# Peptides against a protein of PDB entry 4N78, part 7

Target 1, 186 residues: chain A of PDB entry 4N78
Amino acid sequence: HFQVICRLLGYQGIAVVMEELLKVVKSLLQGTILQYVKTLMEVMPKICRLPRHEYGSPGILEFFHHQLKDIVEYAELKTVCFQNLREVGNAILFCLLIEQSLSLEEVCDLLHAAPFQNILPRVHVKEGERLDAKMKRLESKYAPLHLVPLIERLGTPQQIAIAREGDLLTKERLCCGLSMFEVILT
Target 2, 155 residues: chain B of PDB entry 4N78
Amino acid sequence: MAELQMLLEEEIPGGRRALFDSYTNLERVADYCENNYIQSADKQRALEETKAYTTQSLASVAYLINTLANNVLQMLDIQASQLRRMESSINHISQTVDIHKEKVARREIGILTTNKNTSRTHKIIAPANLERPVRYIRKPIDYTILDDIGHGVKW

## One batch from the design tools (peptide; made by RFdiffusion4, then SolubleMPNN)

Design b1_p8_5_s2 (from b1_p8_5, 3 letters changed)
Fold by OpenDDE base, seed 1:
Structure b1_p8_5_s2 (fold): chain B 186 residues (1-186), chain C 155 residues (1-155), chain A 8 residues (1-8)
Amino acid sequence: as target 1 above (186 residues)
Amino acid sequence: as target 2 above (155 residues)
Amino acid sequence: SWLEEQLR
């Protein structure tokens, strides 16, 4: 699904969605969640010491239940605050999955473009074969597919310009060194 | 453009009119030949004359058709060339627009990106002294060790 | 054209 979304939205659509999501997340964090956190901090017991282990797990649980009774009974915490946290979580996950999907699409594009851009994979050399000779053979084989040199030789100035720009855009992908998700985390 | 216009407005319509006129003329020639054959005392001469007119008429029509056909073909070639040029122009514009849109889109999304902290994976320098694999002795986790770390309320 | 030659 996320791959399809990435394909449909493209860079522009993804940017718009991400910006809006960031706004929503910011609004949730600075608004409702912050308010609840402040309230929770106010009602939080000033002194909450760990009970002795001798009380066992049930006793410890009861102790904390008693200490946190006001928090546990705060109905809005469950209905509103936790829901907002879920929304934030979902937004984060969405961003992560979009970035991952986008990266996959970009990698695929790069791989598809590679033969046309004189980017050849390192080939496995069998014992006794020279890597250099094999690579030269591959280069020679794919030389006619090199788009920019081909257009530079046969194309109009306008076509050459377009080809160069297209080549550059194809090479410059976000997955090569940029992260959207890291921005979201900051 | 001038050549195409001339073909469309003058040459081709003119050729069509010429063919139509030729039709009318051929009818007249046919009538003449028929009457001449009927009235002539020398039927053989009349027949030869008719053959001559027929040959001439056929040649004339063939010429007119050929001329018209060539003009039509020329017209079509010019139009085809124009269409190809238009197509090329449209394609170039389209590509330019697409590239521009892509650049804009990339700028927009780029604002939402930061450089990946490629943590230079510090070459895990294998410690020179391969610590002898300490035999993993499964020691039961003594949870009581954590009991002293917490300021538990001494009851 | 060939036709023109034949008509001459």
Scores: peptide ipSAE 0.020, ipTM 0.737, DockQ to the pose 0.005
Fold by OpenDDE base, seed 4:
Structure b1_p8_5_s2 (fold): chain B 186 residues (1-186), chain C 155 residues (1-155), chain A 8 residues (1-8)
Amino acid sequence: as target 1 above (186 residues)
Amino acid sequence: as target 2 above (155 residues)
Amino acid sequence: SWLEEQLR
């Protein structure tokens, strides 16, 4: 589903959705969640000492669960605050999954374009074969597929310009060094 | 453009008219040949004349059809070439627009991106001093502080 | 064409 969404929305649609989600998340965090957190901080036990590590993670969890039992059982916390936190969590997960899906699509595009852009796969060299010879053979094999040089030789100036721009756009992808998810986490 | 116009406005209509005129002329020739054969004392000569006229008429019609057909083919070729050129132009414009849209879209999404930094996983430094387990004293929480927050029913 | 020759 996320792959389909990425294909349907494209970069522009994804950007719009992400911006709106960020607004919603910000609104939830700075609004209802912040208010509940402030109130909860006020009613939190003043002395909450860490239990001994010897009790292990389950024992520590039970300790804190017991300390916070009354807070957790507060009805509004479950219905409003936790719901908003779930919404925020879902939004974060959505963003993560969109980015992952987009990255997969971009990688696929890069892989498909690679033969046409003089991007050669890493060749496994078997014992006794020279890497240079194999690479040269591969280069020669794919040389006729190089789109930009081909169009530069056979195309009109307008076609050449379009080909160069298209080549650049194909090479420059978000997955090469950019992350949206990191921005969402900040 | 001038050639196509000439074909559409002059050559093809002219060729069609010539074929219609030829039809009328053929009818006259046929009538002549029939009458000549009936009236002629030398039927063999009349037959040979009829054969000659028939051959000539057939050749004429064949020529007219061939000329018209060639003109139509030429017209179609020119039109096909024009359509291909138009298609190419439209494709170029479309590609230019798509590239522009893509650039705009990339700028927009780029604002929402940052460089992938290998976030150094902060080593969770275990606190050096294991705090001695303090006996848990349960203090009752005053929940009345939360009464003003949320959609709770004031009882 | 043969036809053109016959018409000439």
Scores: peptide ipSAE 0.019, ipTM 0.733, DockQ to the pose 0.005
Fold by OpenDDE base, seed 5:
Parts: C-alpha cells; sequence; structure tokens
Structure b1_p8_5_s2 (fold): chain B 186 residues (1-186), chain C 155 residues (1-155), chain A 8 residues (1-8)
C-alpha cells in the first residue's frame, strides 16, 4: 500500500502529505497533549514512594491505584489524550513507512537505470575466471546502452542537455544520503 | 514553406481544375469523333482519327492524374515532416517542463530531509601510514546489498 | 516518365 502511495504521490505529493502531518503532530503536541500533561503534572502526587514489600503485589497495586486515583478517573485522559498520542504515533509510523517505501522505489529506479548509466554490478566470478575480464566483457556488452554518450554523439544540443540533466536527476536520489524520518523525530 | 504553399494554393488546385477541364474537353472530343465518324465518307480514316484522339486523351488524363498524385504525395511528405518537427519540439518542451517539475518537487521534499546521521561510530583513525593513494579502482556497485531489501523471492 | 516518353 505504501509503495502504491509513493508511486501515486511522487515527491511533491509526499512532501505535501508530510508537511501536513507535521502540522497536525505539532498541533497535537503543543496543544491538547501539552495541556493534558500540564494538568496531569498538577494532580500528580508530589510524593509517591514505593510501599513496603510486605504488602505483596496486590497491596502494592492498590496503593498505587489509590495514589493515582485522580489520574485514573480522569476520563478525558483515555478518550482524548491517549487518542491524540495514538494519532501522533500513527503519524510517525506513517512517515517511517513512506520513507522506507520511497527508498525502495528509488533503489529500483537506480537499478533500472544502472545499465544505461554505465553502472554495473559486481559479477560473481567462478573459480578460474578473472574478475577484470568478466567486468570488461560486461562493460562491452552494455556500452551501446550508455544513454548520455549515445545522445552526445547523435543528438541535438537540446537533447544532450536534457539527457545530462535527466541523468543527474536519476543519480541523485534521497535514499543516497537523506532522511525525512530524522527530521520528523527532531 | 514556400513549396508547400505553392502545392496547396496553386499546383494541386490547378491540377484538379485541369482534370475537370480535361473531362469537358474529352466530352467535346467524343462528340466530335462521333459526328466525324457519321459524316465522314471514309469511315476507316475517321476511326483511325478517333483512335488517335482516344489514345492522346488517355495519355493526357494519365499524365494529369500522375502529376496531381505526385504533387499530393509531395504535399503529404512535407506536411509529415513538419508534423514530425513539431512533435519533436513539443516533446522537448514537455521534457523540459517535466524536469523542472521534478526539480521543484525535489526541492520541496528536500526541505523535509536531513543528512542521514551516519553513526560516526568509529573515528576512522587515519592509519598513521598514509597508504599510497590506492588508485581509485572503480569498485563495482555491489547490488547484493539490496537483495534483502524488498519482497523479492528468496530463491 | 514512361508517360512522357509515350507522348513524345
Amino acid sequence: as target 1 above (186 residues)
Amino acid sequence: as target 2 above (155 residues)
Amino acid sequence: SWLEEQLR
């Protein structure tokens, strides 16, 4: 699903969605969540010490339940605050999954473009074969597919310019060194 | 452009008119031949004359049709060439626009990105011994690193 | 053209 979303939205669409999500998250954090946290801090017991072990697990639980009764009974905490936190969490997960999916898509694009850009994978060498010889053969095999040199040789100046620019855009991808998710976490 | 215009405005219309005129003329010739045959005392001569006119008329029409056809073909070739040029131009514009849009999109999303914190884990302590600049051996991109990325069928 | 030749 996320892959499809990435393909459908493209960079621009993803950017818009991410920006809006960030706005929503910011609004939730600075607004509702902050208010509830402040309220919770006010009602939080100033002194909450660990009860004696002699009370056993049930007694300890009851102790904390009693100490936190006002918080537990705060209905809006569950219905509003926790829901908002869930929304924030979902937004973060969404961003992560989108970035991952986008990275995969970009990698696929890079792989598809590689033969046309003189980017060849390291080939497995069987015992007795020289890697260099095999690589040279591979290079020779794909040499006619090199797009930019081909267009430079046969194309118009405009085509050459477009080809070079396209080649550059193909090589420069977000997955090569950029992270959106890290920005979201800050 | 001048050639196309000449074909469209002069040669082809002229050829069409010539064919129509030829039709009218042929009708007149036919009438003449018929009357001549009826009135002539020498039917054989009249027939031979008719044959001659028929042959000439057919040749003339064939020539007119051929000329017109060639002009039309030439016109179409020129137009096809013009369309191809136009298509090429449109494609170039389209590609330019697409590239621009892509750049804009990348800038927009770029605002939402930061450099991946490569965990500076190990201070590459520059080994004291500056190993001689190993000739940049183009290390082939190891795509096997990507084998674990995606729903690829692990064979 | 063949036609021109025939008309000559």
Scores: peptide ipSAE 0.019, ipTM 0.734, DockQ to the pose 0.006
Fold by OpenDDE base, seed 2:
Structure b1_p8_5_s2 (fold): chain B 186 residues (1-186), chain C 155 residues (1-155), chain A 8 residues (1-8)
Amino acid sequence: as target 1 above (186 residues)
Amino acid sequence: as target 2 above (155 residues)
Amino acid sequence: SWLEEQLR
């Protein structure tokens, strides 16, 4: 699903969605969640001493239940605060999954474009084979597919310009050094 | 442009008219040949004249058809060339627009990105000796180890 | 063309 979303939205669509999600998250964090956290801090027992072990696990549990009774009974915490936290969590997960999916798509694009851009894969050399000879063969094999040099030789100035720009755009991808998710976490 | 216009407005219509006129002329020639053959005392001569007119007429029609056909082919070639040029122009514009849109999109998403901290993750040097995957033996956590550290109930 | 030669 996320792969399909990435394909449908493209960079622009993803940017718009991410911006809106950030706004939502910001509003939730600075608004409702912050207010509840402040309230919780105020009602939090100032002194929460560990009960004596002699009370056993049930007694200790009851002790904490009693101390946190006001917090547990705060209905809005369960209905509103936790829901908002879920929304924030979902937004974060969504962003993560979108970035991962986008990265996969970008990698695929790079791999598909590689033969046309003179990007050769590392050849696995079996024992006894010369790496240089294999690389030369590979270069020779894909040389006719190099798009930019081909267009530079045969194309019009306009075509050459477009080919160069297209080549650059194909090579420069977010997955090469940029992260959206890190921005979301800050 | 001038050549195409000439073909469309003058040469091709003119050729069509010529063919039409040739049809009427051929009828006249046929009538003449028929009458000449009937009235002539020398039938052999009349026949030879008819053969000559027939050959001339066929040659004339063939010439007219060939000329017209060539003009039509030339017209089509010119039009095809014009269409190819238009297609090329449209494609160029389309590609330019697409590139521009892509650049804009990348700028927009770029605002939402930061440089990946390449944490110098120490190249996990794959240990040369792939230690045999030690079968993860779930050792039960012995919690008794903690019995001596706290105010735990000694029996 | 051959035809042009025959008409000449």
Scores: peptide ipSAE 0.018, ipTM 0.741, DockQ to the pose 0.006

Design b1_p8_5_s3 (from b1_p8_5, 3 letters changed)
Fold by OpenDDE base, seed 2:
Structure b1_p8_5_s3 (fold): chain B 186 residues (1-186), chain C 155 residues (1-155), chain A 8 residues (1-8)
Amino acid sequence: as target 1 above (186 residues)
Amino acid sequence: as target 2 above (155 residues)
Amino acid sequence: SFLEELLR
């Protein structure tokens, strides 16, 4: 599903969605969640000492239940605050998954474009084969597919400019050095 | 443009009219040959005259058809060339617009990104020889990410 | 052309 979303929205659509999600998350964090956290801090017991082990697990549980009674009985915490936290969590997960999906799509694009851009993967050499010989064969095999040099030789100045720009855009991807998710966590 | 206009407005219509006129003329020639053969005391001479007129008429029609056909072919070639030029122009504009849109989109999403804290500052080693295509040895694309995507080209 | 020669 996230792969389909990435394909449908593209870079622009993803940017818009993420920007709006960030606004929503900021609004939730700075507004409702902050207010509830402040309230919780006010009602939190100032001194919560560990009960003696002699009370056993049930006694310790009852002790904490009593100390946190006001918090547990705060109905709005469960209905509103936890819901807002769920929404924030979902937004974060969405951003993570969309970035991962986008990265996968970008990697696929890079792989598909590689033969046309003279980007050759390091071939795993089996024992006994010369790496240099394999690489030369691979280079020779894909040399006719190099798009930019081909267009530079046969194309018009306009075609050459477009080919160079297209090549640059194909090579430069977010997955190569940029993270959106880190911005969201910041 | 002047050549195409001349073909469309003058040469091809003129050729069509000439063929139509030739039909009328051929009918007259046929009538003449028939009457001449019936009325002539020398049937052999009349037949030879008919053969001569027939050959001339066929040659004339063949010439008119060939000329018209060549003009039509020339017209079509010119039009095909014009269409190819238009197609090329449209494609160029379309590609330019697409590239521009992509650049705008990348700028927009770029605002929402930060540099990945990769501990290893891979020094972009500028290739020493300017003339060799800058092998952008970019960070090896971790292709292992695609290992779970079953449709990867097994090298 | 051959046709032009035939018309001559």
Scores: peptide ipSAE 0.017, ipTM 0.686, DockQ to the pose 0.006
Fold by OpenDDE base, seed 5:
Structure b1_p8_5_s3 (fold): chain B 186 residues (1-186), chain C 155 residues (1-155), chain A 8 residues (1-8)
Amino acid sequence: as target 1 above (186 residues)
Amino acid sequence: as target 2 above (155 residues)
Amino acid sequence: SFLEELLR
């Protein structure tokens, strides 16, 4: 699903969605969640120490339940605050999954473009074959497909410019060194 | 452009008119030949004259058709060439627009990105500075991420 | 051409 979303939205659509999600998350954190946290801090016991072990596990639980009774009985905490936290969590996960899916798509694009850009992946070497020799053969095989040099030789100045720009855009992808998720976490 | 215009506005219409006029003229010639043959005391001479007119008429029509056909072909060739040039121009514009749109999109999404931290420290360290440095770091392409896609062998 | 010959 996320792959399809990435393909459908492209960079522009993903950017818009993520920006809006960030706004929503910011609104939730600075608004509702912050307000509830402040309220919770006000009702939080000033001193909450571990009771004596002689009370046993049930007694200790009851002690903490009593100390936190006002918080536990705060119905809006479950219905509103926790829901908002879930929404924030979902938004974060969504962004992570979108980024991962986008990275996969970008790598696929790079792979598809590779023969045309003289970017060759490491090939499997059979026993007795030298990697260098195999790579040279592969380079020779795909040499006629090098798009930019071909267009530079045969194309118009406008075509050459477009080819170079396209080549650059193909090579420069987010997956090469950029992360959206890290920004979301800040 | 001038040549195409001449073909479209003058040569081809003129050729069509000439063919039509030729038809009318041929009818007149036929009538003449028929009457001449009937009225002539020398039927053989009249026949030879008719043959001559027929040959000339056929040659004329053939010439007119050939000329018109060549003009039409020339017109089509010019138009085809113009269409190819237009197509090339449109493609160029389209590609330029697409590249521009892509650049804009990348700038927009770039605002939402930061450099990947290569530090293995999984610690969510809140960066002290909210500065979103969008710095491109060129890293080698890692194709291993595709290993789990499809029926490929994990390298 | 044949046509040229006919027109001669």
Scores: peptide ipSAE 0.020, ipTM 0.684, DockQ to the pose 0.006
Fold by OpenDDE base, seed 3:
Structure b1_p8_5_s3 (fold): chain B 186 residues (1-186), chain C 155 residues (1-155), chain A 8 residues (1-8)
Amino acid sequence: as target 1 above (186 residues)
Amino acid sequence: as target 2 above (155 residues)
Amino acid sequence: SFLEELLR
């Protein structure tokens, strides 16, 4: 699903969605959540000492339940605050999954373009074989597919310019060194 | 443009008219040959004359058809060339616009990105074998390094 | 001939 979303929206659509999500998250955090947190801080016991271990697990639990009774019984916390936190969490997860999906798509694009851009994979060399000879053979095999040099030789100046720009855009991807998720976390 | 115009306005219409005129003339020739054969005392001579006229008529029509056909073909070639040029122009514009849109989109999403913290530990594993860089082989950019970054998808 | 003129 996220892959399909990435394909459908493209970079521009993803950017718009991410911006809007950030606005929503900001609104939730600075508004409702902050208000509830402040309220919770006010009702929080000022002094909550650790009960003695002699009370055992049930006694300790009862102690904390009693100390936090007002918080636990705060119905709006469960219905509104936790829901808003869930929404924020979902938004974060959405952003993460979008970034991951986008990265996968970009990697696939890079891999598909590689033969046309003189980007060769590392070849496994068996014992006794020369890496240089194998690489040379591979280069020779894919040499006719090099798009930019081919267009430079046979194309018009306009076509050459477009090919070069296209080549650059193909090589430059977010997955190579950029993260959206880190920005979302800040 | 001048050549195409001449073909469309003068040569091809002229050739068509010539063919239509030839049709009328051929009918007259046929009538002549028939009458000549009927009236002639020497039927063999009349037949030979008819054969001669038939051959001449066929040659003339063939010439007219060939000329017209060549003109039409030439016209079509010129038009095809014009269409190809137009198509090329449209494609160029379309590609330019697409590239521009892509650049804009990338800038927009780029604002929402930061540099990935390269953890020191991912040593660019230089291929262990410092084999002397063969002079002309551009070191292939290994994009597989990206496979391990962030997405947990082990291919 | 008249016919040659017609075929021209």
Scores: peptide ipSAE 0.015, ipTM 0.682, DockQ to the pose 0.004
Fold by OpenDDE base, seed 4:
Structure b1_p8_5_s3 (fold): chain B 186 residues (1-186), chain C 155 residues (1-155), chain A 8 residues (1-8)
Amino acid sequence: as target 1 above (186 residues)
Amino acid sequence: as target 2 above (155 residues)
Amino acid sequence: SFLEELLR
């Protein structure tokens, strides 16, 4: 589903959706969640000491559950605050999955374009084979497919310009060094 | 463009008319040859004359058909070339537009991106002094403070 | 016939 969404929306559509999601998340965080957090901070136990580690994780968890039992059982927290937190969580997950799906698509595009852009795959050298010979063979195999040099040789100035721009756009992908998810977490 | 127009408006219609006129003329020649053969005392001479007219007529028709066919082929070639040029132009425009759209889209999404950084895991520093187990004294929490913040749904 | 003679 996320792959289909990425394909349908493209970069522009994804950007719009992400921006809107960020607005929603911001609204939830600065609005209802912030208000509940402030209130909860006021009613939080003033003294909450760390239990001994000898009680183990279950004992420690039980301790905190006991300390926070009354807060957790508050109806408004369950119905409103936790719901908003779920929405925020879902939004974050959505963004993550969209980015992952987009990255996969971009990687596929890069892989498909590689032979046309003089990007050779890493060659596994078996025992007894010369890496240089294999690389030379690959270079020779894909040399006729180099699109930009081919168009530069045979194409019109306009075609050359388009080919260069297209090549640049093909090479420059978000997955190469950019993350949207990190921005979302900030 | 001028050549195509000439072919479409003058040469091909003219060739078609010529072929039609030739048909009419051939009918007249045929009638003449038949009557001449029937009325002539020298049938052999009449036959030779008919053969001559037939050969001439066939040659004429063949020439007309060939000329017309060549003109039609030329017309089609010109049209095909025009279509190819048009296709090339459309493709060029389309590609230019697509590149532009892509650049705009990338700028828009780019503002939502940052460089991938290796997440530095914050080391949880264990407190140096294990706090002595303090007897847990539960203090009652006043929940009425929260009544004004939510939808006020009292379970 | 005329046609037969013509075709000869």
Scores: peptide ipSAE 0.026, ipTM 0.689, DockQ to the pose 0.004

